# Peptides against a protein of PDB entry 6FRK: the designs that were tried, part 5

Target 1, 411 residues: chain A of PDB entry 6FRK
Amino acid sequence: NEEVLNAMLKEVCTALLEADVNIKLVKQLRENVKSAIDLEEMASGLNKRKMIQHAVFKELVKLVDPGVKAWTPTKGKQNVIMFVGLQGSGKTTTCSKLAYYYQRKGWKTCLICADTFRAGAFDQLKQNATKARIPFYGSYTEMDPVIIASEGVEKFKNENFEIIIVDTSGRHKQEDSLFEEMLQVANAIQPDNIVYVMDASIGQACEAQAKAFKDKVDVASVIVTKLDGHAKGGGALSAVAATKSPIIFIGTGEHIDDFEPFKTQPFISKLLGMGDIEGLIDKVNELKLDDNEALIEKLKHGQFTLRDMYEQFQNIMKMGPFSQILGMIPGFGTDFMSKGNEQESMARLKKLMTIMDSMNDQELDSTDGAKVFSKQPGRIQRVARGSGVSTRDVQELLTQYTKFAQMVKKM

## One batch from the design tools (peptide; made by RFdiffusion4, then SolubleMPNN)

Design b2_p30_7_s3
Fold by OpenDDE base, seed 2:
Structure b2_p30_7_s3 (fold): chain B 411 residues (1-411), chain A 30 residues (1-30)
Amino acid sequence: as target 1 above (411 residues)
Amino acid sequence: EEEEEKKKKEEEERLKELRELYELLQKILS
């Protein structure tokens, strides 16, 4: 029994180290898991593997929980959020993502560029803010970040902005001058939250960097970026351990929408390679898929119509980026859909839906839609004309539908 | 406990069905 436990723990520890989890945290986890597992219960015929997996999962959840409640903005107040982090961490991009997130939630949001060190920092922020229609402030001439931050915060407070995000200078190295500048800015603007932005791709350096920031500035929140890459996010555990601050959001790519609230369970499931089952369930439940029970019931009976396919395409479009959904399914790697393929796939879906919008109820609701069109070829020409596509495009849709319906019948 | 286990099993079945559906959709969209 103990040998089996030790072997399984060795595999888990190896996987966690390969996920950039700090060696100290992995050792602590191993000890905590060993202490949490009753060896007597393992003798009673319980699935030892499930028990160990559950214990590992539970202890990883504890490692992600700093025991501190995440700061949340107060509606109807001016909330000043200061961003700190190294250059290249994705800090500036993350400021824009967070601003866009709150704007979409109906918050009056703005951005301040207090990065005077990096040439073109203000232009980059301005470009991102303009694309997202987010108000911004910065200077091309003022070199003191304290002045820019103070003036920008004052301006946007006077204009009754609710979310005021301040992007600060990053450095390539941990420099005392950077930390002093961050302290001066923080003292001047009195932020309600200080967000440390960490790049997940820096691996084992996450702990040392996060600690250096926490030792100098009062980091209250963490955002982890570049979780779309090969980084499994194990460095996030190191950041939480070092900063004693919760992860509030994650960056899952380069697009402004590649940003989501941090969820502990999905993150740990992904870290372990189990997929994000809970987040998939949540997304499915958020879609009010009461209509999906009817679809699932039809699928169970081997019935699948063109309308059922249309509704399913609508559901996919409502779920957001298909790559994110696939990345939530256990066994689908993050690399399964390149971002370029996703936009093309969405364009294909929209094209297919436009073709189906030109179909009538008899065509859409037929359990053998392809046969309806094969019996009356004039329907293909009508649909093609109605949707502005070729007869070949309609035939291709019907071929795809037929393949799908055949797969459903095998379920 | 039995109701939670039943609910969990129903969620696992729904997830399996959803997974199969998405695998199928992916094959159509590829």
Scores: peptide ipSAE 0.011, ipTM 0.341, DockQ to the pose 0.156; fails the geometry check
Fold by OpenDDE base, seed 5:
Structure b2_p30_7_s3 (fold): chain B 411 residues (1-411), chain A 30 residues (1-30)
Amino acid sequence: as target 1 above (411 residues)
Amino acid sequence: EEEEEKKKKEEEERLKELRELYELLQKILS
């Protein structure tokens, strides 16, 4: 029994190390799991695998809980949120994502660019803010981030903004000059929350980086970025342990809406390769996929039109990155769609939808859409001209539709 | 308890249907 336990724990520890979990945390988890498992209960014929998995899950949940309540903004107050983090962490993009998240919830939100070190930082923030219709402040001429941050915070306080997000300079290295600048900005604006932004893809370096920030500035919240990539997010455990601060949000892609509140249980389930069933259910419910019941009912009857296919493509596009959705389904690995393949797949979907936008209702609602086009080849030429594509592209769409409709008829 | 078990079963069935749909969509997009 103990040999079997030790072998299974070795496999779990290997998988956690491959998920970028810090070696010290993995060792601690192994000892905690070994202490939590009753060997007598394990001898009684209980499913040893399920017991170990549950014990591992429970200990990982404790590692992402710092025991500190996350800061939340107060409605009707001016809440100043300062962002800190290394260059390339996704800090500036995350500022825009957080601003957009609060704006969509009906908060009066604004952005301040106090990054004077990086050339084009203000232009990048301005571009992101303008696309999202978020008010912004910054300077092309002022080089002191304290002046920019102070003036911007004062301006937006006077205009009764509720969420005031301040982006600061990220440097390539943990330099004392960066931390001094961050402290000067923090002292000038007196933020209600300091958010450390961490890139999940840096793996084992997460602990040392998170600790260096916490030792210099009063980090109260963590945001983890790039959880859409090959990073399984094990570095997030190291960030929580080092900062003693909760993860409040995660960045799951490059889009402004690829941003969600952190949930402990779904995150640990994903880390263990169990999938995020709860997050999938939440996304399905948010999408009001009530139309999926009607589709599933049509699919059960072997009926599938070009319109039904169009509606499914719309649903996929509304769900966001397809790789993230697949990564939430148990048994679909995150590796199934590389980022490059996802953008290409989304571009393919958009192209297919543009072709279908040039179809008429008779073509879209036909139970045999391919036969409608085969009987009257002039329809293919019309659709091709209307959508700006080749007749071959329309034929390829009809071929894909026919294959799918045949699969539906076999269900 | 019975309503929670029914809801859980409906969610599991919905997840199965969603998985089947995504497998089909992947075959179209491949």
Scores: peptide ipSAE 0.013, ipTM 0.338, DockQ to the pose 0.196
Fold by OpenDDE base, seed 1:
Structure b2_p30_7_s3 (fold): chain B 411 residues (1-411), chain A 30 residues (1-30)
Amino acid sequence: as target 1 above (411 residues)
Amino acid sequence: EEEEEKKKKEEEERLKELRELYELLQKILS
């Protein structure tokens, strides 16, 4: 029994290390799991693997809980949120994502660029803010981040903004000069919350980085970025352990909407390769894919139209990138689509939908759409002209539809 | 309990159907 436990724990520890979980946390987790497992209960014929997995899951859930309630903004008040983190962590992009998140919820939100160190920092923030229609402040001439932050906060307080987000300078290294600048900005603006932005792809370095920030500034919240990549998010555990601060949001891609509130259970499930069934169900429900009971019934009856295919492409585009959706399904790794192939796949979907937008109801609703086009080749030329594509592109769509409809008939 | 187990089974079947749909869509997009 003990040998079997040790072998299974070795496999779990290896998988956690491959998921960028800090070696000290993995060792502590191993001891906690050993102490929580009754070897006598394991002898009674219980599924040893399920018991160990459950014990590991419970201990990982404890590691992402700092025992501190996350800060939340107060409605009708001025909430100043200061962002801190290294250059390349996704800090500036995350400021825009958080601002957009609150704006979509009906908060009066603004952005301040207090990054004077990076050339073009203000232009980048301005571009992101303008694209999202978020008010912004910064300077092209002022070099003191304290002055910019103070003036920007005062301006937006006077204009009765509810969410005031301040982006600070990010450097490539943990430099004392960066931390001193962050402390001076924090002292001047008196933020209600300090958010540390961490790149999940840094792996084993996450603990030392998170600790260095917490030792210099009063980090109260963590946001983890780049969870769309090869990073399984094990560095997030290290950030929570070092900062003693909750993860409040995660960045799941490059788009402004690739941003979600942190959920402990789905995150740990994904970290263990169990998928995010709960998040998949939530996304399915948000999309009203339940209104596609009619589609699921049609699929069960082997009926599939070009309209049904269009609706599925629309649903996929609403769910977000394919890699994210597949990464929520148990047994589909994030590696199933290389990052480069995802943008190309989404562009291909949009092109296919644009071709279908030039089709008529008779073409879209036919149970044999390919045969409708084959009987009247003039339809292909009309659709090609209407969508601005070649007749070959329309024929490729019809070929793909035919392949899909044949697979649906085999279900 | 039986209604929760039935609902869970229906959710598992929906997830299976969704998985199969996404695998098919991935093959079209590849």
Scores: peptide ipSAE 0.019, ipTM 0.364, DockQ to the pose 0.164
Fold by OpenDDE base, seed 4:
Structure b2_p30_7_s3 (fold): chain B 411 residues (1-411), chain A 30 residues (1-30)
Amino acid sequence: as target 1 above (411 residues)
Amino acid sequence: EEEEEKKKKEEEERLKELRELYELLQKILS
């Protein structure tokens, strides 16, 4: 029993190290799990794997909990949120995502660009803010970030904004001059919350970076970015440990909607490669994919029409970024759809749907759609002309449908 | 407890079906 426990703990520890969890935290977790597992209870026929997974899960939940309640904005008050973080952390993009999140929740939200160091920082913020219809402030002429931040905060306070987000300068290196500037800005605007933005892809450097920011500025919240890539987010545990501050949100892509409130259970489940079953269920329920029951029933009966395929493509398009959904499914690695492949895949889906929009009800509702087209080749030419595509593109769609229908019949 | 276990099992089965559907869709889109 102890040998089996040690072998399974070794596999879990290896997976956590591969997920960029700090070696000290992994060692501590291993000891805590060993102390929490009753070897006598393991002897009683309980699924040893489930028991170890539960113990590991419970200890990871403790590691991501700093024991401090997350700051939340107060409705009807002026809440100043200052963002800090290195250049390339996704800080500026995350400011826009957070602003958009609160705006969609009915908060009067604005953005301030206090990054005077990076050429074009204000133009980038202005572009993002304008696209999202978020009010913004910045200067092309003022070089002092303290003046810009102070004037912007005062302006938006006077206009009764509820959420005032201040983006600051990021540098490539931890320079004392950056921390001095951040302190001067923080002292001038007196933020209600200071958010440290961390890139999950920096791996083992997360602890040292998070500590350096916390030692200089009163970081009260953490946002982890780039959790759509190869980064499993193990560095987030190091950031929580170093800052003693909760993770409040995560960034899961490049789109402004690729942003969600941090949930401990889904995050730890994803870190362990268990997927986010609960979040997938929530997304499926939010999409009213209850209409999928009728499809699942048809699939169970081995019936699959071109209309059923069209409805599935519509459902995928409604779900938004397919990468986010896949990242919630257990055993689908983040690598399955590179960001480039997602846009191409969505464009391909849209092209296929446009071809199907030129089909008639007899073609769409046939249980053997491919046979309908094979018996009357003139239908392929009609659909090709109607959709503005080649006869080859229609044949390729029918080939894909046939492959799918054959897989459904084998299920 | 039995109703919660049944609901959880139904949710796991729905998720399995969704996963299989998405795997199939990915094979079509690849």
Scores: peptide ipSAE 0.023, ipTM 0.379, DockQ to the pose 0.193; fails the geometry check

Design b2_p30_8_s2
Fold by OpenDDE base, seed 1:
Structure b2_p30_8_s2 (fold): chain B 411 residues (1-411), chain A 30 residues (1-30)
Amino acid sequence: as target 1 above (411 residues)
Amino acid sequence: MEEEKKKKEEEKKRKLAIELVLELRKEAAA
């Protein structure tokens, strides 16, 4: 029994190390799991693998929980949120994502650019803020980040903003000058929350970086970025351990809406390669598929038209990056689509939709669209000419439609 | 009864969306 436990724990520890979990945390987790597993219960014929997985899951949940309640903004108050982090961590992008998140929730939100060090920092923030229709403050002439931050906070307090986000200068290294500047800004604006932004792709360096920030400024929250890449998020555990601060949000892509509240269970499930069924469910539910009733009724009857397929492609395009959707499905690891394959998949969907835009209502609304085209081959040639594609591309679309229609009939 | 029916219908729709995405990717990888 102990040998089997040790072998399975070795596999789990290897998988956690491959997920960028810190070696010290993996060792501690192994000891905690060994202590939590009753060897007598393992003798009773319970699925040893399931017990070990459950024990590992529980210990990972504890590692993500710093035992401190996450700061939340108070409605009707002025909440000042200061962002800190290294250059390239996604800090500036994350400021815009958080502002957009709160704006969509009906909060009066604004952005302040106190990054005077990076050329074009204010232009980048201004571009992002303008696209999202978020009020912003910054200067092209003022070089003191303390003055900019103080003036911007005062302005937006006087205008009764509820969420005031302050972006600060990032550095490439843990330089004392960066920490002094951050401390001066923090002392001047007296933030209600200091958010450390961490890049998940830095792996084992997450602990040392997160600690250096916590030792200089009162980090109260963590945001983890670049969880859309090959980074399995193990560095997030290191950040929580070092800062003793909760993860509040995660950045899941390059778009302003590629941002979600941190959920412990889905994150740990993803880290273990179990997928995020709950997050997939939430994303599918956030798609206000207004015509849900009509589609559900058709699905009940095993009916699936080319129009129904077109509407599903529109919905899939609204769900955001395909990589995120499939990273939520159990058994589809992060490796299944490189960033290149995502753009190609979106281009393929757009091409299929363009072919369907050249179809008529009789073709689109037929319960057997493939049979309509097979009976009258001249339709394929018309659609091909109308969409600027080959007759082969139209036949491939009809083949795909037939596969989907067969899947719907099996449901 | 109606809430359970709605929940089952939403679950079917979610399953379909997943299966559609899976098939689209199998064909992109081929």
Scores: peptide ipSAE 0.037, ipTM 0.501, DockQ to the pose 0.115; fails the geometry check
Fold by OpenDDE base, seed 3:
Formats: structure tokens, C-alpha cells, sequence
Structure b2_p30_8_s2 (fold): chain B 411 residues (1-411), chain A 30 residues (1-30)
């Protein structure tokens, strides 16, 4: 029993190291898991793998919890949020994402560019802010970030803004001059929250970087960026450990909507490569998705019809917000599910379904629907007229179907 | 055995549904 436990723990530890979890944390987790597992209960025929996975999951949840309640803005008050982090961490983009998140929730939100070091920082912030219709402040002439931050905070306080986000300078390296500047800005504006922005892709460097920021400024929150498909986010555990601060949001891609509140369970599940399979199961069970056993049997044989695609689109439409569903599957980043793209994707799904509603059973049930249309081009014109779309739109649908049918054949 | 088969089959359906959505989004962003 102990040998089996040690072998399974070795595999889990390897997977966590491959997920950029700090080696010290992995060692500590291994000992904690080993101490939490009752070997006698493991002897009673329980699924040893499931028990170890549960114990690992529980210990990872503890590593993400700093034991400190996350700061939350107070409605009707002026909340000053200072951002700190290295250049390339996604800090400036994350400021805009956070501002947009609060604005969409009905908060009076603004942005201040106190980055005087990077040429074009203010232009970039201005472009992002203007696109999102977020009020902004900055200077092309003032070189002191303390002055810009102070003036901007005062201006937006006087205008009764509720969320005042201050973006600071980020350098490529941890330099004492950067930390002194950040401390001077923090002392001048007295922020209600200091947010450290960390790039998840830096892996094992997350601990040292996060510690360097926390040792200089009172970091109270962490935002992890670049959690798009490549970074498993193990470095986030190191940031929490070093800063003793909760992760409040994650950045998931480049779009302004590629930003979500941090959730412990989905994050740990993704880190383990387990996905939120349980949450996905629960959500699918709640939706009473028709157990089309016939579809699965067709998929096993590499058969996929236009009707099968239509039924999948109906199931997807029933599942509700796509962003919640994709976050539940291993290897599908939340990046695929920006909120702006969700409405557009749903509109596109509905359009495709409307085109298919004008197809006949012979077209829908053909194992090669695209070939049925290619052999008789008059079908495309009929479907286009019936659905009120162009012949091009029908051809695009058939092209999409062909791509999906090829994917199914590879599954 | 049948329930595990059913779970794997539901998982395949879910994976397919999501792959469909992902492709639709890539094409909407293009």
C-alpha cells in the first residue's frame, strides 16, 4: 500500500512540477498529502487514485488560500486601486480589463497612467480606455509618476469616481529605482488596494518576483495573467505564498473581456489537468441534455451529420454562458470565451441553426452533407432562399460542417 | 460498466460541443 501511494504521489508531484508549481511547495504538499491519507482506509478497497487526487486537491486549495479575505471595493465610496508589476506582465492591459469589469457592473470607473518610463504608455492606455469608454488621466509632459498619480486621483475623487485605477511604471527587471518609485506613488495616493500583476508564463520565477514586490510595497491582491492554454498557472501558488495575498482575478487572453474573477475550484482543477469535469457533469445533468446514445454511437464510427451538428448546437445553447462551460474542460482556456465574443458566437450559432432549419431530412441525415450539396448545387440556392441568407452563408456552414466532421473522424 | 461507458460518452459529447463553439469563436474573431 505505501509503495503504491509513493508511486502515485511521485506522478502527481511530476505533474505539479510540469505545471510550474514551486518545488518547495510540491515537497510540502507531498508530505501533507502523505500525512492526510489514512493507509488503513486505502486498504478497504476505496479507489486509491481518487483518494490521492482528493487529498492533493484539498492541499492545493489550501495553498491558494492565503487565509486573508480579499479586498473588495465599497459601493458609493472612492476606491483607489494601485497596480504594480513588471513590464510584460500584462499590467497595463489588466488595468483596462479591471476597469471594464467594474464599469460593466455599474461602477463609476476611471484609469490613471502613472507610467512615465515607457514611451507610449499613455497612448496605449488612452487607446484601450477610449475603446472601452473608460475615463482616463495621464500626462505627455509630466515625468514624475507621483505628481501624475496624485493629480489624477484628486481629479477623479472630486468627480466622485468609485473605482480609481492607477497603472504604474513596469521595468523589464526588478530595479531598486522602480521599487522606490512605486513606494513613493503608494505613499502619495494611499491606495485602498495594491494589486500585483504576475505573468503565469514565468513559471518558477513567480516566487522570487512576487516576494520582491511584497517586500517593497504592501501588496494586498494578486492578478495572474497569461493563463491562456500554455500556462497551467502553478506559479500562481508561489505568488500567493510569497505575497500572502489572494488571487482576485485571472487574465485569460488579450481581449478586454478575457478577464474573470478568480475561482479556486476551477483553477485547481485546471492546474491538475482534471478540468472541472465534476462541475461540467453537474451542469450537464442540471440541463437534462438528451442522452442521445445514437449520436455517441455515430461518433464512435466517425459519423457526423448536419443533424448531429444541429443537436450539438442546441445542447450548447441550452448550456448557457459558454465561458462557464469551456472553463470546465481540461485544456480549454477561458480565453476562448470572452464575453464580447460570446454574444457574437451565440448569434452565429443561431444563424447556422436557422440555415439548417431550411434543410431537408436527406441533407441533415447524410453522413456526407457537404457532398450532397456539392453534387446538387440547386440545394444550396434552395436553402439560402428558405433561410433568407446568401448562398455564401450556406457554403460557409457546409465548410464549417466539413471541419467538424473531420475533427470527429480524428476523435 | 454501462455507467462508465455512459460517462465517457457524455464526456465525448461535451468535448465535441466545446470544440464546435471554439471553432465558431475563432471564425467570429477573424
Amino acid sequence: as target 1 above (411 residues)
Amino acid sequence: MEEEKKKKEEEKKRKLAIELVLELRKEAAA
Scores: peptide ipSAE 0.031, ipTM 0.591, DockQ to the pose 0.170; fails the geometry check
Fold by OpenDDE base, seed 4:
Structure b2_p30_8_s2 (fold): chain B 411 residues (1-411), chain A 30 residues (1-30)
Amino acid sequence: as target 1 above (411 residues)
Amino acid sequence: MEEEKKKKEEEKKRKLAIELVLELRKEAAA
């Protein structure tokens, strides 16, 4: 029993190290799991794998809990949120994502660009803010970030903004001058929350970077970015350990909607390669797929039309970046979705929808769309001509439809 | 009883959406 436990713990420890979890945390986790597992209960025929996974999961949940309640903005007050982090951490993009998140929740939100060090920082923020219809402040002429931050905060307080986000300068290196500037800005604006933005892709450097920021500024919250692609987010554990601050949000892609509140349980499930079934369920529920009672009734009867497939493709297109959805599905490693594959998948969906836009109601609403086309091959040629595609492309779509219709019948 | 049926139907619909995404991606990788 102990040998089996040690072998399974070795595999888990390897997987956690490959997920960028700090070696000290992995060692501590291994000891805590060993102490928490009763070897006698493991002998009683319980699924040893499930028991070890549960113990590992429970100890990982403790590692992401700093024991400090996350700061939350107060409705009807002016909440000043200062962002700090290195250049390339996704800090500026994350400011826009957080602003957009609160705006969508009905908060009066604004952005301040206090990055005077990076050429074009204000133009980039202005572009992002304008696209999202978020009010912004900054200067092309003022070089003191303290003046810009103070004036911007005062302006938006006077205009009764509820969420005032201040983006600061990021440097490539931890320079004392950067920390002095951050302290001067923090002292001038007296933020209600200081958010450290960390790139998950920096791996083992997460602890040292997070500690360096916490030692200089009163970091109260962490946002982890680039949890799309190869980054499994193990560096997030290091950030929590170093800052003693909760993760409040995660960035899961490049789109402004690729931003979600941090949930401990789904995050740990994803870190362990179990997938985020709960987050996927939440994201599917946000699409209001449930409002289509007619589709639910058809699915109950094992009926699936080309129109039903088209509606599902529209819903999938509304889910946003496909990379997020895959990263939530168990057994689909992040490696499978290079950025190229997502754009290609979206282009393929759009192509399939364009083919279906050339179908008639009889074809779309048939309970056996593939049989309608097989009985009258002239329909394939009509649809191909109407959509500007080959007859082969239409046949491939019908093959895809047949696969999906078979899946629905098995449900 | 009706709430459990509705929840089971929502779960089937979610499962379908997941399987659709999975198949679309298998075919994009292929």
Scores: peptide ipSAE 0.034, ipTM 0.470, DockQ to the pose 0.157; fails the geometry check
Fold by OpenDDE base, seed 2:
Structure b2_p30_8_s2 (fold): chain B 411 residues (1-411), chain A 30 residues (1-30)
Amino acid sequence: as target 1 above (411 residues)
Amino acid sequence: MEEEKKKKEEEKKRKLAIELVLELRKEAAA
């Protein structure tokens, strides 16, 4: 029994180390899991693998939870959010993503560029802000980030902005001058929240970097970036451990919409390769799929039409980047997050919708659309001609519809 | 009672949307 436990824990520890989880945290987790598992209960024929997985999951959840409630902005107040982090961490992009997130939630949001060190920092922020229609402040002539930050914060406070995001200078390495500058900016603007932005792809360096920032500035929140592609997310655990601050958001790509609130359980599930079914469910819920009460009643009766499928495809297209949805599903490894597969999947979905746009109401609203087409093959030829596709493409759509209709009947 | 019914209906919609996405993906990978 102990040998089996040790073997399974070794595999889990290896997977966590491969996921860039800090060696100290992995050791501690191994000890905590061993102490949490009742060896006597494991002897009773319970699924030992499931028990170990649950114990590991529980201990990882504890590692992501610093026991500190995340700061949240207050509606109708002026909330100053200062961003800190290294160059290349995605800090400037993340400022724009956070601003856009709050703007879409109906907050009066603005951006301040207090990065005087990097040539073109203000142009980059201005470009991102302009694309997102976010008000911005910065200077091409002022070299003191304290002056820029102070003037920008004052301006946007006077204009009754609710979310005032300040992007600061990053450095390529930890430099005392950077930390002094960040402290001077923080003292001048008195931010309600200091957000440390960390790149998940830096692996084992996450702990040392996060600690260096926390030791110099009062980091209260963490945002982890580049959780798209090969970034295994284990660095996030190191950041929480070092900063003792909650992860509030994650960046999951380069697009302004590739940004989501951090959820502990989904993240740990993804880290373990279990997928994020819960986050997918939540994302599907956030779509506020129009309460088509008629669709709900049809689904209750195991009825599913081609129109119902079309509406679901429209809903899926409204979900935003498929890569995020897909990365939440168990068994779909990181390799499926390639940008190429998303565009192809969306193009395929649009093609299927274009075929359905050539169908009539009798075909779309039939409880067995495939049977309508099978009884009258001339319908397939009409739809194929109307949509500019082959009869085979229409048959493939009907085959897909039949699979979905069978799934609905089993629900 | 109505809130629990609404919640179950939302859960069914969610499950369907997940299953549809999963199947679309399998077919896109084929």
Scores: peptide ipSAE 0.025, ipTM 0.576, DockQ to the pose 0.160

